# Designs tried in a protein design run: peptides against a protein of PDB entry 7BBL. Part 30

Target 1, 86 residues: chain A of PDB entry 7BBL
Amino acid sequence: IAQESLESQEQRARAALRERYLRSLLAMVGHQVSFTLHEGVRVAAHFGATDLDVANFYVSQLQTPIGVQAEALLRCSDIISYTFKP

## One batch from the design tools (peptide)

Design b1_p30_2_s1 (made by RFdiffusion4, then SolubleMPNN; from b1_p30_2, 14 letters changed)
Fold by OpenDDE base, seed 4:
Structure b1_p30_2_s1 (fold): chain B 86 residues (1-86), chain A 30 residues (1-30)
Amino acid sequence: as target 1 above (86 residues)
Amino acid sequence: MSEAEFVERAELELRELRERLEELDRELAE
């Protein structure tokens, strides 16, 4: 009983985290997001979509130190963090 | 993947998650 309860609690926690993640992504749709990449590289782009599982970010108007790219794909492995203004 | 496709998929999963969470809450309440 205790074990089952613990397992259910863990499942709930995972589900809750996933929910928060998805809601966060949806909140970013259409907004400019600042991405912090490795080696101190920071870029800004309008968020469009992700793979949800792999978490690749499909973005537009990617602003980099060397120019702007109309559409781009940012790999999750390259992203340290990201922030946006709701 | 398009924005529209993403939104649709994400919202679908959210609905499923909500149902799952409700089930888990019932289990934890027993």
Scores: peptide ipSAE 0.560, ipTM 0.908, DockQ to the pose 0.574
Fold by OpenDDE base, seed 3:
Structure b1_p30_2_s1 (fold): chain B 86 residues (1-86), chain A 30 residues (1-30)
Amino acid sequence: as target 1 above (86 residues)
Amino acid sequence: MSEAEFVERAELELRELRERLEELDRELAE
């Protein structure tokens, strides 16, 4: 019983984290997001979608120091952090 | 992946997660 309870708690924790993650992604849909990349590079883009497993970010209007990309893909591994205003 | 497809899939998973969380909460309350 103790083991099963612990397992259930772990399952709940994982599910809760996944829920929070998905809700945060959905909250970003249609909004501009500021991404902090490696070496202090910061870009802004409108969030469109992600690969729910790999967390690649499909964005539009990516603003970079060298110009704007209408459509772009940001790999999760390239992202240090991101922020947005709901 | 289109935005519409993403939203649909994410919302579907959220519904499933909520159901699972409710089940787990009931189990943990027993």
Scores: peptide ipSAE 0.558, ipTM 0.908, DockQ to the pose 0.530
Fold by OpenDDE base, seed 1:
Structure b1_p30_2_s1 (fold): chain B 86 residues (1-86), chain A 30 residues (1-30)
Amino acid sequence: as target 1 above (86 residues)
Amino acid sequence: MSEAEFVERAELELRELRERLEELDRELAE
């Protein structure tokens, strides 16, 4: 039963993390998010959606050092971190 | 996907996660 309990604990931990992740994404909806990309590049954009399995970010009004994109896709692999103000 | 579609899917999964967490809590309490 110890193994089953451990497995259940791990499952709960994973579920809890997923819940927190989804809640954070929902909190970001409609808000401007700051993304840190590779090479220290920072961009800001309004968060719209993500691919729940791949974590691609669908954003609008992407502000980059070289211009603004009305619509853009940010790959998870390109993102180091992101922050937003609720 | 659209924002609306994303919100709907995310909220659906959250409901499922709540049910799963409740189930796991029951299992862990046994």
Scores: peptide ipSAE 0.559, ipTM 0.908, DockQ to the pose 0.576
Fold by OpenDDE base, seed 2:
Structure b1_p30_2_s1 (fold): chain B 86 residues (1-86), chain A 30 residues (1-30)
Amino acid sequence: as target 1 above (86 residues)
Amino acid sequence: MSEAEFVERAELELRELRERLEELDRELAE
């Protein structure tokens, strides 16, 4: 009984975390997101989608120090953090 | 993956997650 309860609690926690993650991604849809990459590089782009599993970010109008890239893929491994204004 | 496809898939998963969470809450209450 204790083990079953513990397992249910763990499942509940995992599901809750996934829910919050997805909701946060959906909140970014249609908004410009600021990404902090390695070496202090910061870029801004319109959020398009993620592959949900790997957390690759498919973005558009990526503003880089040397110009704007129409379409881009930001890999999870490249991203340190990101913020957006709802 | 397109934005539209992403939104659809994410929302679908959210619905499934909510159902699962409700089930788990019932299990935890028993």
Scores: peptide ipSAE 0.560, ipTM 0.909, DockQ to the pose 0.585

Design b1_p30_2_s2 (made by RFdiffusion4, then SolubleMPNN; from b1_p30_2, 12 letters changed)
Fold by OpenDDE base, seed 4:
Structure b1_p30_2_s2 (fold): chain B 86 residues (1-86), chain A 30 residues (1-30)
Amino acid sequence: as target 1 above (86 residues)
Amino acid sequence: MSTEEFVAAAEAELRRLREELEALERELLA
């Protein structure tokens, strides 16, 4: 009987987490997402896409205190967290 | 990057991940 190594278990775990992440991104497509940025700044925008490696967020209708940006890019380094209603 | 391009890329990677997991399972069962 073949035994799964610890490394293999970790590999499966990483793959599973990546899968969940990607599915969550896909679930966001076409939805408005609330982003929490540094210094307590919160913005909302429609999710369009991300760089799968860098996780930059390509969004539209970005709502800021000073107005709405039709198209915008949110850098991963600027984002603390995000949430949305499925 | 367009939404369409992103969706295509994400779905492609999901398929890759599934194939990877299946390969690991085959190895475990061998």
Scores: peptide ipSAE 0.539, ipTM 0.873, DockQ to the pose 0.753
Fold by OpenDDE base, seed 2:
Structure b1_p30_2_s2 (fold): chain B 86 residues (1-86), chain A 30 residues (1-30)
Amino acid sequence: as target 1 above (86 residues)
Amino acid sequence: MSTEEFVAAAEAELRRLREELEALERELLA
């Protein structure tokens, strides 16, 4: 009976997490997402795309307290958390 | 990057990841 090495286990875990991440991004396509930014700022925007490596969020119809921005880029460093209704 | 380009890239990577996981499973069962 073959035993799996710790390195192999870690590789599987990384792959599984990456898969979950990608699936979650795909699930957001076509949906409005609520983003929590620094200083308690909350905005809503339609998800367009991300840079898969840097995790920049390209969004549209960004709804802010002062108005709506048609197109916007949300950097990963700007985002505390986000939620959406599938 | 457009949504279409993003979806294509993400789905391509998902396919790669599934192939990687399947290969790891075969190694474990061998």
Scores: peptide ipSAE 0.539, ipTM 0.874, DockQ to the pose 0.701
Fold by OpenDDE base, seed 3:
Structure b1_p30_2_s2 (fold): chain B 86 residues (1-86), chain A 30 residues (1-30)
Amino acid sequence: as target 1 above (86 residues)
Amino acid sequence: MSTEEFVAAAEAELRRLREELEALERELLA
């Protein structure tokens, strides 16, 4: 077998990471996700979609301290972390 | 963007990535 080049290794690594990311997003479809935002703010919402390039989160039933938003957009820059139950 | 559109796009990209990885594997095994 041929020795894999460094470039090929990096390409595989990037592809693997992207695959893992996409699969994780798909796993969130139909589930409620808990988001940690800046200043310790925590919200929960049902995951709808994401801009695959910009990583904006399109969510529904966003539960905030001041109420529920039927539809909302969470920018990647707004999010510190998120978790969900698969 | 709708969930349906997102899922379709994500799955399409996953297929592309699979093909890319398979091609890289074939090159490695050659």
Scores: peptide ipSAE 0.541, ipTM 0.874, DockQ to the pose 0.718
Fold by OpenDDE base, seed 5:
Structure b1_p30_2_s2 (fold): chain B 86 residues (1-86), chain A 30 residues (1-30)
Amino acid sequence: as target 1 above (86 residues)
Amino acid sequence: MSTEEFVAAAEAELRRLREELEALERELLA
């Protein structure tokens, strides 16, 4: 009886996680996203794009406590978490 | 990068991942 190797199992698991991540990003297209940054700072912005490898977020109409940026780049290292209403 | 470029890249990778998973499934059942 054939048995799947541990390597194959891990490969499938990684692929599944990556797929889920990409689909979630695509779901954010055209939506406003709430980002939680360091020191508890929360901002809202319209999602535009990301770098698939580095996960930089390209957004528009970034609402911050100190003002609004028409276009902005949020680095992955700056973001603790994010959420949106589909 | 533009939203259009991002969507195209993401969808291309999703297709690649699907093909990879299908290949793994075929190998497992072979």
Scores: peptide ipSAE 0.539, ipTM 0.873, DockQ to the pose 0.739

Design b1_p30_2_s3 (made by RFdiffusion4, then SolubleMPNN; from b1_p30_2, 17 letters changed)
Fold by OpenDDE base, seed 2:
Formats: sequence, structure tokens, C-alpha cells
Structure b1_p30_2_s3 (fold): chain B 86 residues (1-86), chain A 30 residues (1-30)
Amino acid sequence: as target 1 above (86 residues)
Amino acid sequence: MSLEEFVRLAELELRRLREELAELERRHLA
């Protein structure tokens, strides 16, 4: 049995992680997502899209403590975590 | 980018990744 090279192992690991990430994003399609932002701010919004490379979240009906934004962009750097119900 | 475009691109890349992983596995078995 041929041993898998280190390079191949790393490539496979990267591919697997990317696959899992994409599956997660696709699972959010059509669902409301809850985002935890800096300073403990929590918002909810309908998932619209993401930049696959930068992970910017394009969302709609963003519910904030002071109102609702019809359209919004949540930068990856602003997001601490997110949850959703598939 | 629209939701439709996002889904299309994401699924395209997902398929590519699956094929890549499958190819890596086949080469390991050879």
C-alpha cells in the first residue's frame, strides 16, 4: 500500500475544510441566520449570499436593536459567530 | 452577487472539490 505524501495529505485536508465550509453556507440558503458581532451585539437576518473568498455576508431584513435594515453587508471581520436552523 | 449566483458558484466549487478529493483517494490506492 502506497503511503500518501505529506503534500497530498495537506491538499486533502484543505479541500475537505473548504467543502465543509461551502456545505455550511449552502445550508443557510433560505434561512434566517443569527450573527454575534463585536461588543456583544446580536442580529438576525435572512441569508443572501457570501463572497466565497472573503466571506462577506450579504443579508436582507437585518434585525438590529434599533430597527431593521432591508439590505446589509456583514464583513467577516465583524462576525464573532453565527447560528442557524437548517 | 445574487443568491442564485452564489448558489450556482458554491455548488460548482463543491462538485470540483468532491472530484478533487476522489482523485486524491484513487491516487493513494494506486
Scores: peptide ipSAE 0.420, ipTM 0.830, DockQ to the pose 0.674
Fold by OpenDDE base, seed 1:
Structure b1_p30_2_s3 (fold): chain B 86 residues (1-86), chain A 30 residues (1-30)
Amino acid sequence: as target 1 above (86 residues)
Amino acid sequence: MSLEEFVRLAELELRRLREELAELERRHLA
């Protein structure tokens, strides 16, 4: 059997990581996501889309302590973590 | 970007990555 080169291993690692990322995003489709933002702020919103390069989240029905926004943008830099049920 | 467009683009890239990984594995196991 052929031995995989270091470069090939790195390529696989990068590809696998990106694949897992995309799969996780696709798993959000049709689901509400709970976001933890800075300062302990927690919000929930329905996943709409992302900028695949920047990972900005375009969401709908954003529930905040102040109220609900029909459409909203959550910057990746503003998000500490998020959870959802696939 | 709409949800539909996102899904389309994401799935397209996902398929590409799967093919890339499969090719790498084939070369390794050959």
Scores: peptide ipSAE 0.419, ipTM 0.831, DockQ to the pose 0.672
Fold by OpenDDE base, seed 5:
Structure b1_p30_2_s3 (fold): chain B 86 residues (1-86), chain A 30 residues (1-30)
Amino acid sequence: as target 1 above (86 residues)
Amino acid sequence: MSLEEFVRLAELELRRLREELAELERRHLA
């Protein structure tokens, strides 16, 4: 049995994490997601899509403290965390 | 990106990743 190299371990880890991430995104489809942004700002929106490489979130009916935006783009860098119910 | 395009691309990549992981596992067991 061949020993798994460090590079292989890292590759497997990256692949596994990416797989889990994609599964979670797909699970968000059609659901409202709660996003925690900087400064403790929380918003809710219906998940639309993401740029898989850049990780921009395309959402609809974004509920913000200052109003509702029909269509919005949330940059991954703006997001601290998110939750949803699949 | 549209929802449909996203789903298509995400599922495609997901399948690729599953295959990649399976291949890595097979090589480790060899």
Scores: peptide ipSAE 0.418, ipTM 0.830, DockQ to the pose 0.692
Fold by OpenDDE base, seed 3:
Structure b1_p30_2_s3 (fold): chain B 86 residues (1-86), chain A 30 residues (1-30)
Amino acid sequence: as target 1 above (86 residues)
Amino acid sequence: MSLEEFVRLAELELRRLREELAELERRHLA
């Protein structure tokens, strides 16, 4: 009975998580995304792109409590969670 | 980073990850 090493298990886990993340990003393409930020602030924006390493979100038509920003950058550190409709 | 480049890079990495996972599974089942 072949057993998978701990290192291999961790490798699979990391790969699976990364795959899920990438799939979610690709699913956002062309869609509006709702971001929950600190202090309960929620904004909505159209997903444009992200740097795959730092997870900075490049978005357009960012709807904020104080107005709409045509082009914006949301830093990963500012984001608590996000939701979208595929 | 343009949308086009993002999609290209993301899909490329996604394919690589799928292949990696498949290979790991095959080794475990062998």
Scores: peptide ipSAE 0.417, ipTM 0.829, DockQ to the pose 0.581

Design b1_p30_2_s4 (made by RFdiffusion4, then SolubleMPNN; from b1_p30_2, 17 letters changed)
Fold by OpenDDE base, seed 3:
Structure b1_p30_2_s4 (fold): chain B 86 residues (1-86), chain A 30 residues (1-30)
Amino acid sequence: as target 1 above (86 residues)
Amino acid sequence: MSTEEFVARAEEELRELRRERAELDRQLAA
């Protein structure tokens, strides 16, 4: 009976993961996101965009301990995790 | 990058991924 090749299965899996990632990013559009950074620093900002290949986060109204930054770039390497309410 | 540009690009890639998945499904069903 029909058997999908391993390569095809892996391709399907990669595609599925990419879809889920993109959908999650799109879900954040128009929402405030809480970012957990290194050293226990947590910031909140409105999600604007990302570099789809680098995962830099372009955000606005970044709330930091020292104030609010209108526009900011959060590098993926600086982010431990993030959460938001859909 | 603007939000609008980001959304447009992300949605375009999603459409391409859907087409890819559909093609894989057709190949599996054939």
Scores: peptide ipSAE 0.575, ipTM 0.884, DockQ to the pose 0.724; fails the geometry check
Fold by OpenDDE base, seed 1:
Structure b1_p30_2_s4 (fold): chain B 86 residues (1-86), chain A 30 residues (1-30)
Amino acid sequence: as target 1 above (86 residues)
Amino acid sequence: MSTEEFVARAEEELRELRRERAELDRQLAA
């Protein structure tokens, strides 16, 4: 009986996770996303793009507690979580 | 990076991941 190796299982799992991640990013295109930053700060912005290797988020119309920024870069190190409505 | 560029890259990687999964499936079935 042939059995899938542990390495193959892990590879499959990683591929599946990456696929779901990419699909979620694509789903965010054209939508307003709510980002939770450090210290509970929440901002909303329209998702434009991300650096797939660094996970930098390129957004527009960033609504911050102190005002709106037309274009902004949110680094993954600054982001705790994010959510959006499809 | 523009949205257009991002979408193109993401979709390309998705295709690659699908190919990878298909290959893994073939290896498992063999």
Scores: peptide ipSAE 0.578, ipTM 0.885, DockQ to the pose 0.756
Fold by OpenDDE base, seed 5:
Structure b1_p30_2_s4 (fold): chain B 86 residues (1-86), chain A 30 residues (1-30)
Amino acid sequence: as target 1 above (86 residues)
Amino acid sequence: MSTEEFVARAEEELRELRRERAELDRQLAA
């Protein structure tokens, strides 16, 4: 029986991870997302879009400890983690 | 970019990934 090459297995694994990531992003459309930033700062915002290559988050109604921003950009490097309710 | 543009791009990439996975599966099954 023919065995799948390691390269092919890795390619499928990468594809699967990318698919799951994209689907999770799509699931956030129209939902409020909670973002954990550096030094324990937590913000909430409505998900708008992302740059698929850089993973920048374009959000609206960003609730921060010091106020609300109608439109905002959250860079991937600024984000520790995020959660949302599907 | 707008949400609409994002969704369109993401769904397009998903279709491409599905095609890629299908091709890999066909190669394995051959």
Scores: peptide ipSAE 0.575, ipTM 0.884, DockQ to the pose 0.740
Fold by OpenDDE base, seed 2:
Structure b1_p30_2_s4 (fold): chain B 86 residues (1-86), chain A 30 residues (1-30)
Amino acid sequence: as target 1 above (86 residues)
Amino acid sequence: MSTEEFVARAEEELRELRRERAELDRQLAA
């Protein structure tokens, strides 16, 4: 029985994780996403796009406690977590 | 980048990942 090498297993794992990530992003298209930022700040916005490598989130209709921003950029470093309703 | 462009790029990468996984499976089965 041929066994898969450790290197091959790692390659499979990386590919699987990347695939799951991309699918999750695509699932957010057309939905309002809730983002948890630093200092307990929570905002909601419509997901538009991301640069995939740096993971900057380009969103619209960003709802904040002090108002709505039509277009906004959320950096990966600013985001703690995010959720959305499928 | 527009949503349309993003979706196109993401879907293209997904296809590439699927091809990569399929190739790994063939190598394991051989």
Scores: peptide ipSAE 0.574, ipTM 0.884, DockQ to the pose 0.730

## One batch from the design tools (peptide; made by RFdiffusion4, then SolubleMPNN)

Design b2_p8_3_s1 (from b2_p8_3, 4 letters changed)
Fold by OpenDDE base, seed 4:
Structure b2_p8_3_s1 (fold): chain B 86 residues (1-86), chain A 8 residues (1-8)
Amino acid sequence: as target 1 above (86 residues)
Amino acid sequence: SRRYAGVP
């Protein structure tokens, strides 16, 4: 039997990661999420939604080092990682 | 650098 090419395998792997990422976004809705940003900055916020291209995170009650922002926009590209309790 | 923007 023929086996899938390495390139195709990598493509499937990327697709799987993307799917898992998107599923995590769904799971985040309504939950407080801890975000790790650059320079070791960590913030916590309630996840609201993302835009269609998942370029931004719309959050509420953003706890920052300088205070709480009622509503805020986080650029996904600025987020290194995040954790939350489903 | 931390970047976030308030949204109305």
Scores: peptide ipSAE 0.223, ipTM 0.787, DockQ to the pose 0.066
Fold by OpenDDE base, seed 5:
Structure b2_p8_3_s1 (fold): chain B 86 residues (1-86), chain A 8 residues (1-8)
Amino acid sequence: as target 1 above (86 residues)
Amino acid sequence: SRRYAGVP
């Protein structure tokens, strides 16, 4: 039986993950999102937008351990995970 | 311009 190559399977997997990720970003618009950062830091903020290469998240009403920031920049590389209600 | 703060 002809089988798809491992490389092709991996490509499809990466494509699927990328699509899922991008869809989640779109779904975040206008919602409060809970972000898990390094060293156990958790913050919540309303998602605004990202830059074109999705390197940064521009958010508002950022609730941090030391106070609320009206507007803030979250580096995507600092984010371990996030959750929100669509 | 908008002001943005960093997060640890």
Scores: peptide ipSAE 0.183, ipTM 0.776, DockQ to the pose 0.066
Fold by OpenDDE base, seed 3:
Structure b2_p8_3_s1 (fold): chain B 86 residues (1-86), chain A 8 residues (1-8)
Amino acid sequence: as target 1 above (86 residues)
Amino acid sequence: SRRYAGVP
């Protein structure tokens, strides 16, 4: 049997990561999430929804170093990482 | 950089 090509292997890897990411978004709903942003800034917020195409996180009760925002938008491109307890 | 915005 022929060995899977490198490109095919990479495609499967990307697909697996994407699936895991999407599942994490589902698990995030209704939970407080800690987001790590640039320059060591960390914020916490209740996850509301994402816009997958626009790459935005819509959150509530965003706790920032300078105050709390009842509702806020986080750009996915500005998020280095996030953690939460399912 | 810090880029987040309140949603009215």
Scores: peptide ipSAE 0.217, ipTM 0.785, DockQ to the pose 0.066
Fold by OpenDDE base, seed 1:
Structure b2_p8_3_s1 (fold): chain B 86 residues (1-86), chain A 8 residues (1-8)
Amino acid sequence: as target 1 above (86 residues)
Amino acid sequence: SRRYAGVP
């Protein structure tokens, strides 16, 4: 039987993951999101937007261990994972 | 360490 190459399969897998990621960004707009950062730091914030290259998350009401920041910027590279309720 | 900054 004919089957696609391993490289093609991997490409499709990466594309699917990227699509899921982008869709999650759209879904979290206006919702409070829990972000897991390095060193066990957890913060919660309302998602606003990202920049064009998705390098940063612009959020509001950022709840940090030391207080609440009305508006803040989270670097995507600092985020290990996030969760939210659609 | 934690890192975040205010948005102008």
Scores: peptide ipSAE 0.221, ipTM 0.786, DockQ to the pose 0.065

Design b2_p8_3_s3 (from b2_p8_3 with P1S H2R)
Fold by OpenDDE base, seed 5:
Structure b2_p8_3_s3 (fold): chain B 86 residues (1-86), chain A 8 residues (1-8)
Amino acid sequence: as target 1 above (86 residues)
Amino acid sequence: SRRFAGTP
């Protein structure tokens, strides 16, 4: 039986992950999102937009342990995971 | 342009 190469399988996997990621960003719009950051920090914020090239999330009503920020910038590199209800 | 606060 002919088998797809490992490299081809990996390419498909990367493509699938990229698509899922992009779809999640679109689904975030207008919703409150819970973000898990480094060192156990968890914040919640309303998602506004992203700068895909710079890898930033522009959010509002950011709830942090220190206080609430009306508008804030979250660096994607600082985010470990996120959850939200579509 | 809008101003944004930093991250904790």
Scores: peptide ipSAE 0.062, ipTM 0.704, DockQ to the pose 0.072
Fold by OpenDDE base, seed 1:
Structure b2_p8_3_s3 (fold): chain B 86 residues (1-86), chain A 8 residues (1-8)
Amino acid sequence: as target 1 above (86 residues)
Amino acid sequence: SRRFAGTP
């Protein structure tokens, strides 16, 4: 039987992951999200939105090790992972 | 318009 090429398989995998990522961003709106940053730093914040190229997260009530920031900008490149309860 | 401070 014919099998899908490796390149096609990889393309489908990337597309699926990208779609799941984008859907998670939509699901995060209005929820408190726990972010894992570099150097073991963990922060929590209410997710507001991202910019057009998803380079930044616009958040509120950012809980950091040094205090709470009412509104803040998180660079997506600084985020290793995140969790939230839909 | 919302104003956001920098990153931690």
Scores: peptide ipSAE 0.061, ipTM 0.699, DockQ to the pose 0.076
Fold by OpenDDE base, seed 4:
Structure b2_p8_3_s3 (fold): chain B 86 residues (1-86), chain A 8 residues (1-8)
Amino acid sequence: as target 1 above (86 residues)
Amino acid sequence: SRRFAGTP
């Protein structure tokens, strides 16, 4: 019986992870999200939206170590992880 | 329109 190639399996896995990621973005709209950034920095913000290529997070009430930004843009590449309560 | 602080 034929078996899916390893490369194909990996491709499907990546696709599944991408889908899960995108679904998480949809789920966190309007919610306060805790972001872990580099150097152990953690911030919290209300998630608004991303751009179409999901390069940036548009957030509000960004709580940073040096103060609160009413509205801000977070580069996705700066984010190590995030957590939120759906 | 809505504006955001920071740079891409």
Scores: peptide ipSAE 0.057, ipTM 0.673, DockQ to the pose 0.081
Fold by OpenDDE base, seed 3:
Structure b2_p8_3_s3 (fold): chain B 86 residues (1-86), chain A 8 residues (1-8)
Amino acid sequence: as target 1 above (86 residues)
Amino acid sequence: SRRFAGTP
């Protein structure tokens, strides 16, 4: 029985993480999500959708330190982490 | 499709 290569193990790990991530996106639909951005900025918004490559989050009722925006775009590259209750 | 504003 040949042992799975390191590269193959890493590939499976990446696939598992990707699946979990995508499932979390589905779970966020219709929920308010708390986003942690750079420089300690935290915002809350209702999750709407992402684009095809999940580069951007399209949200509504974005609560920011300087006001509320009805509709907004959050670039995924600006997001450090997010939390929500599914 | 809808238009979205950026973050402040």
Scores: peptide ipSAE 0.059, ipTM 0.700, DockQ to the pose 0.080

Design b2_p8_3_s4 (from b2_p8_3 with H2R)
Fold by OpenDDE base, seed 4:
Structure b2_p8_3_s4 (fold): chain B 86 residues (1-86), chain A 8 residues (1-8)
Amino acid sequence: as target 1 above (86 residues)
Amino acid sequence: PRRFAGTP
């Protein structure tokens, strides 16, 4: 039987992960999210939106080590992981 | 909104 190429399998896997990621963003809307950033920095914020290319997270009530920022922009590339309760 | 750099 014919098998899908390894490259094609990897492509589908990446696409599936991307879809799950995008769906998680939709699920995050209006929820407080805990973000793990570099250097062990952890912040929590209410997720508002992203830009079209999902380069930035627009958040509110960002709890930072030095205080709360009412509105903030998080670069997605700065985010290692996040958790939230849908 | 202002970008959070991750450090003060």
Scores: peptide ipSAE 0.427, ipTM 0.849, DockQ to the pose 0.058
Fold by OpenDDE base, seed 1:
Structure b2_p8_3_s4 (fold): chain B 86 residues (1-86), chain A 8 residues (1-8)
Amino acid sequence: as target 1 above (86 residues)
Amino acid sequence: PRRFAGTP
């Protein structure tokens, strides 16, 4: 049986994860998203957009532990995970 | 600790 290399399998897996991620970004547009940040901080915000290199999330109505920010920028590197209802 | 930024 012809079997693809381990490296090829890993590459396909990474590609699938990346595609899923990008699709989730499209799906969350206009929705309220719950973001899990470091140190147990959780915020909710309406997703607007990302920059070209997906380094930041541009969001609105950011609900934080210290209040609501009308518009804000979340650094993707600060985000552990997120969830939303499509 | 990292923080969110204000209005872009």
Scores: peptide ipSAE 0.090, ipTM 0.713, DockQ to the pose 0.082
Fold by OpenDDE base, seed 5:
Structure b2_p8_3_s4 (fold): chain B 86 residues (1-86), chain A 8 residues (1-8)
Amino acid sequence: as target 1 above (86 residues)
Amino acid sequence: PRRFAGTP
């Protein structure tokens, strides 16, 4: 029986994850999002946009442990996970 | 906007 190669299966899996990720970014627009960062830091912010290579999140009303920042950038590489209500 | 650098 002809079987799809492991490499091809992995490529499809990566593509599916990428699609889900991009869809989640679109769904975040205009919503408050809770972000989990390194070292147990949690912040909440309204999601605005990303740059084209999705390196940074442009957010507003960033609630941090030391206060609220009206506008901020979150590095995507600093984010472990996020949750929001669509 | 300024980048959030986390907590000290």
Scores: peptide ipSAE 0.427, ipTM 0.847, DockQ to the pose 0.054
Fold by OpenDDE base, seed 3:
Structure b2_p8_3_s4 (fold): chain B 86 residues (1-86), chain A 8 residues (1-8)
Amino acid sequence: as target 1 above (86 residues)
Amino acid sequence: PRRFAGTP
């Protein structure tokens, strides 16, 4: 049998990571999430939703170093990492 | 909602 190409293997790996990511977003709904942003900035917020292309996170009760925003928009490109308890 | 820019 023919061996799967390297490119095909990489495609499957990317697909698996993408699926895991999307499932994590579903798991985040209704939970407080800790976000690590650039320059050591860390915020916590309740995850609400994303837009269709997952470019933005719509969150509530955003705890920032300078106060709390009832509702806020986080750009996904600004997020280095996040953690939460399912 | 307002965008959080990470800076005040």
Scores: peptide ipSAE 0.425, ipTM 0.848, DockQ to the pose 0.057

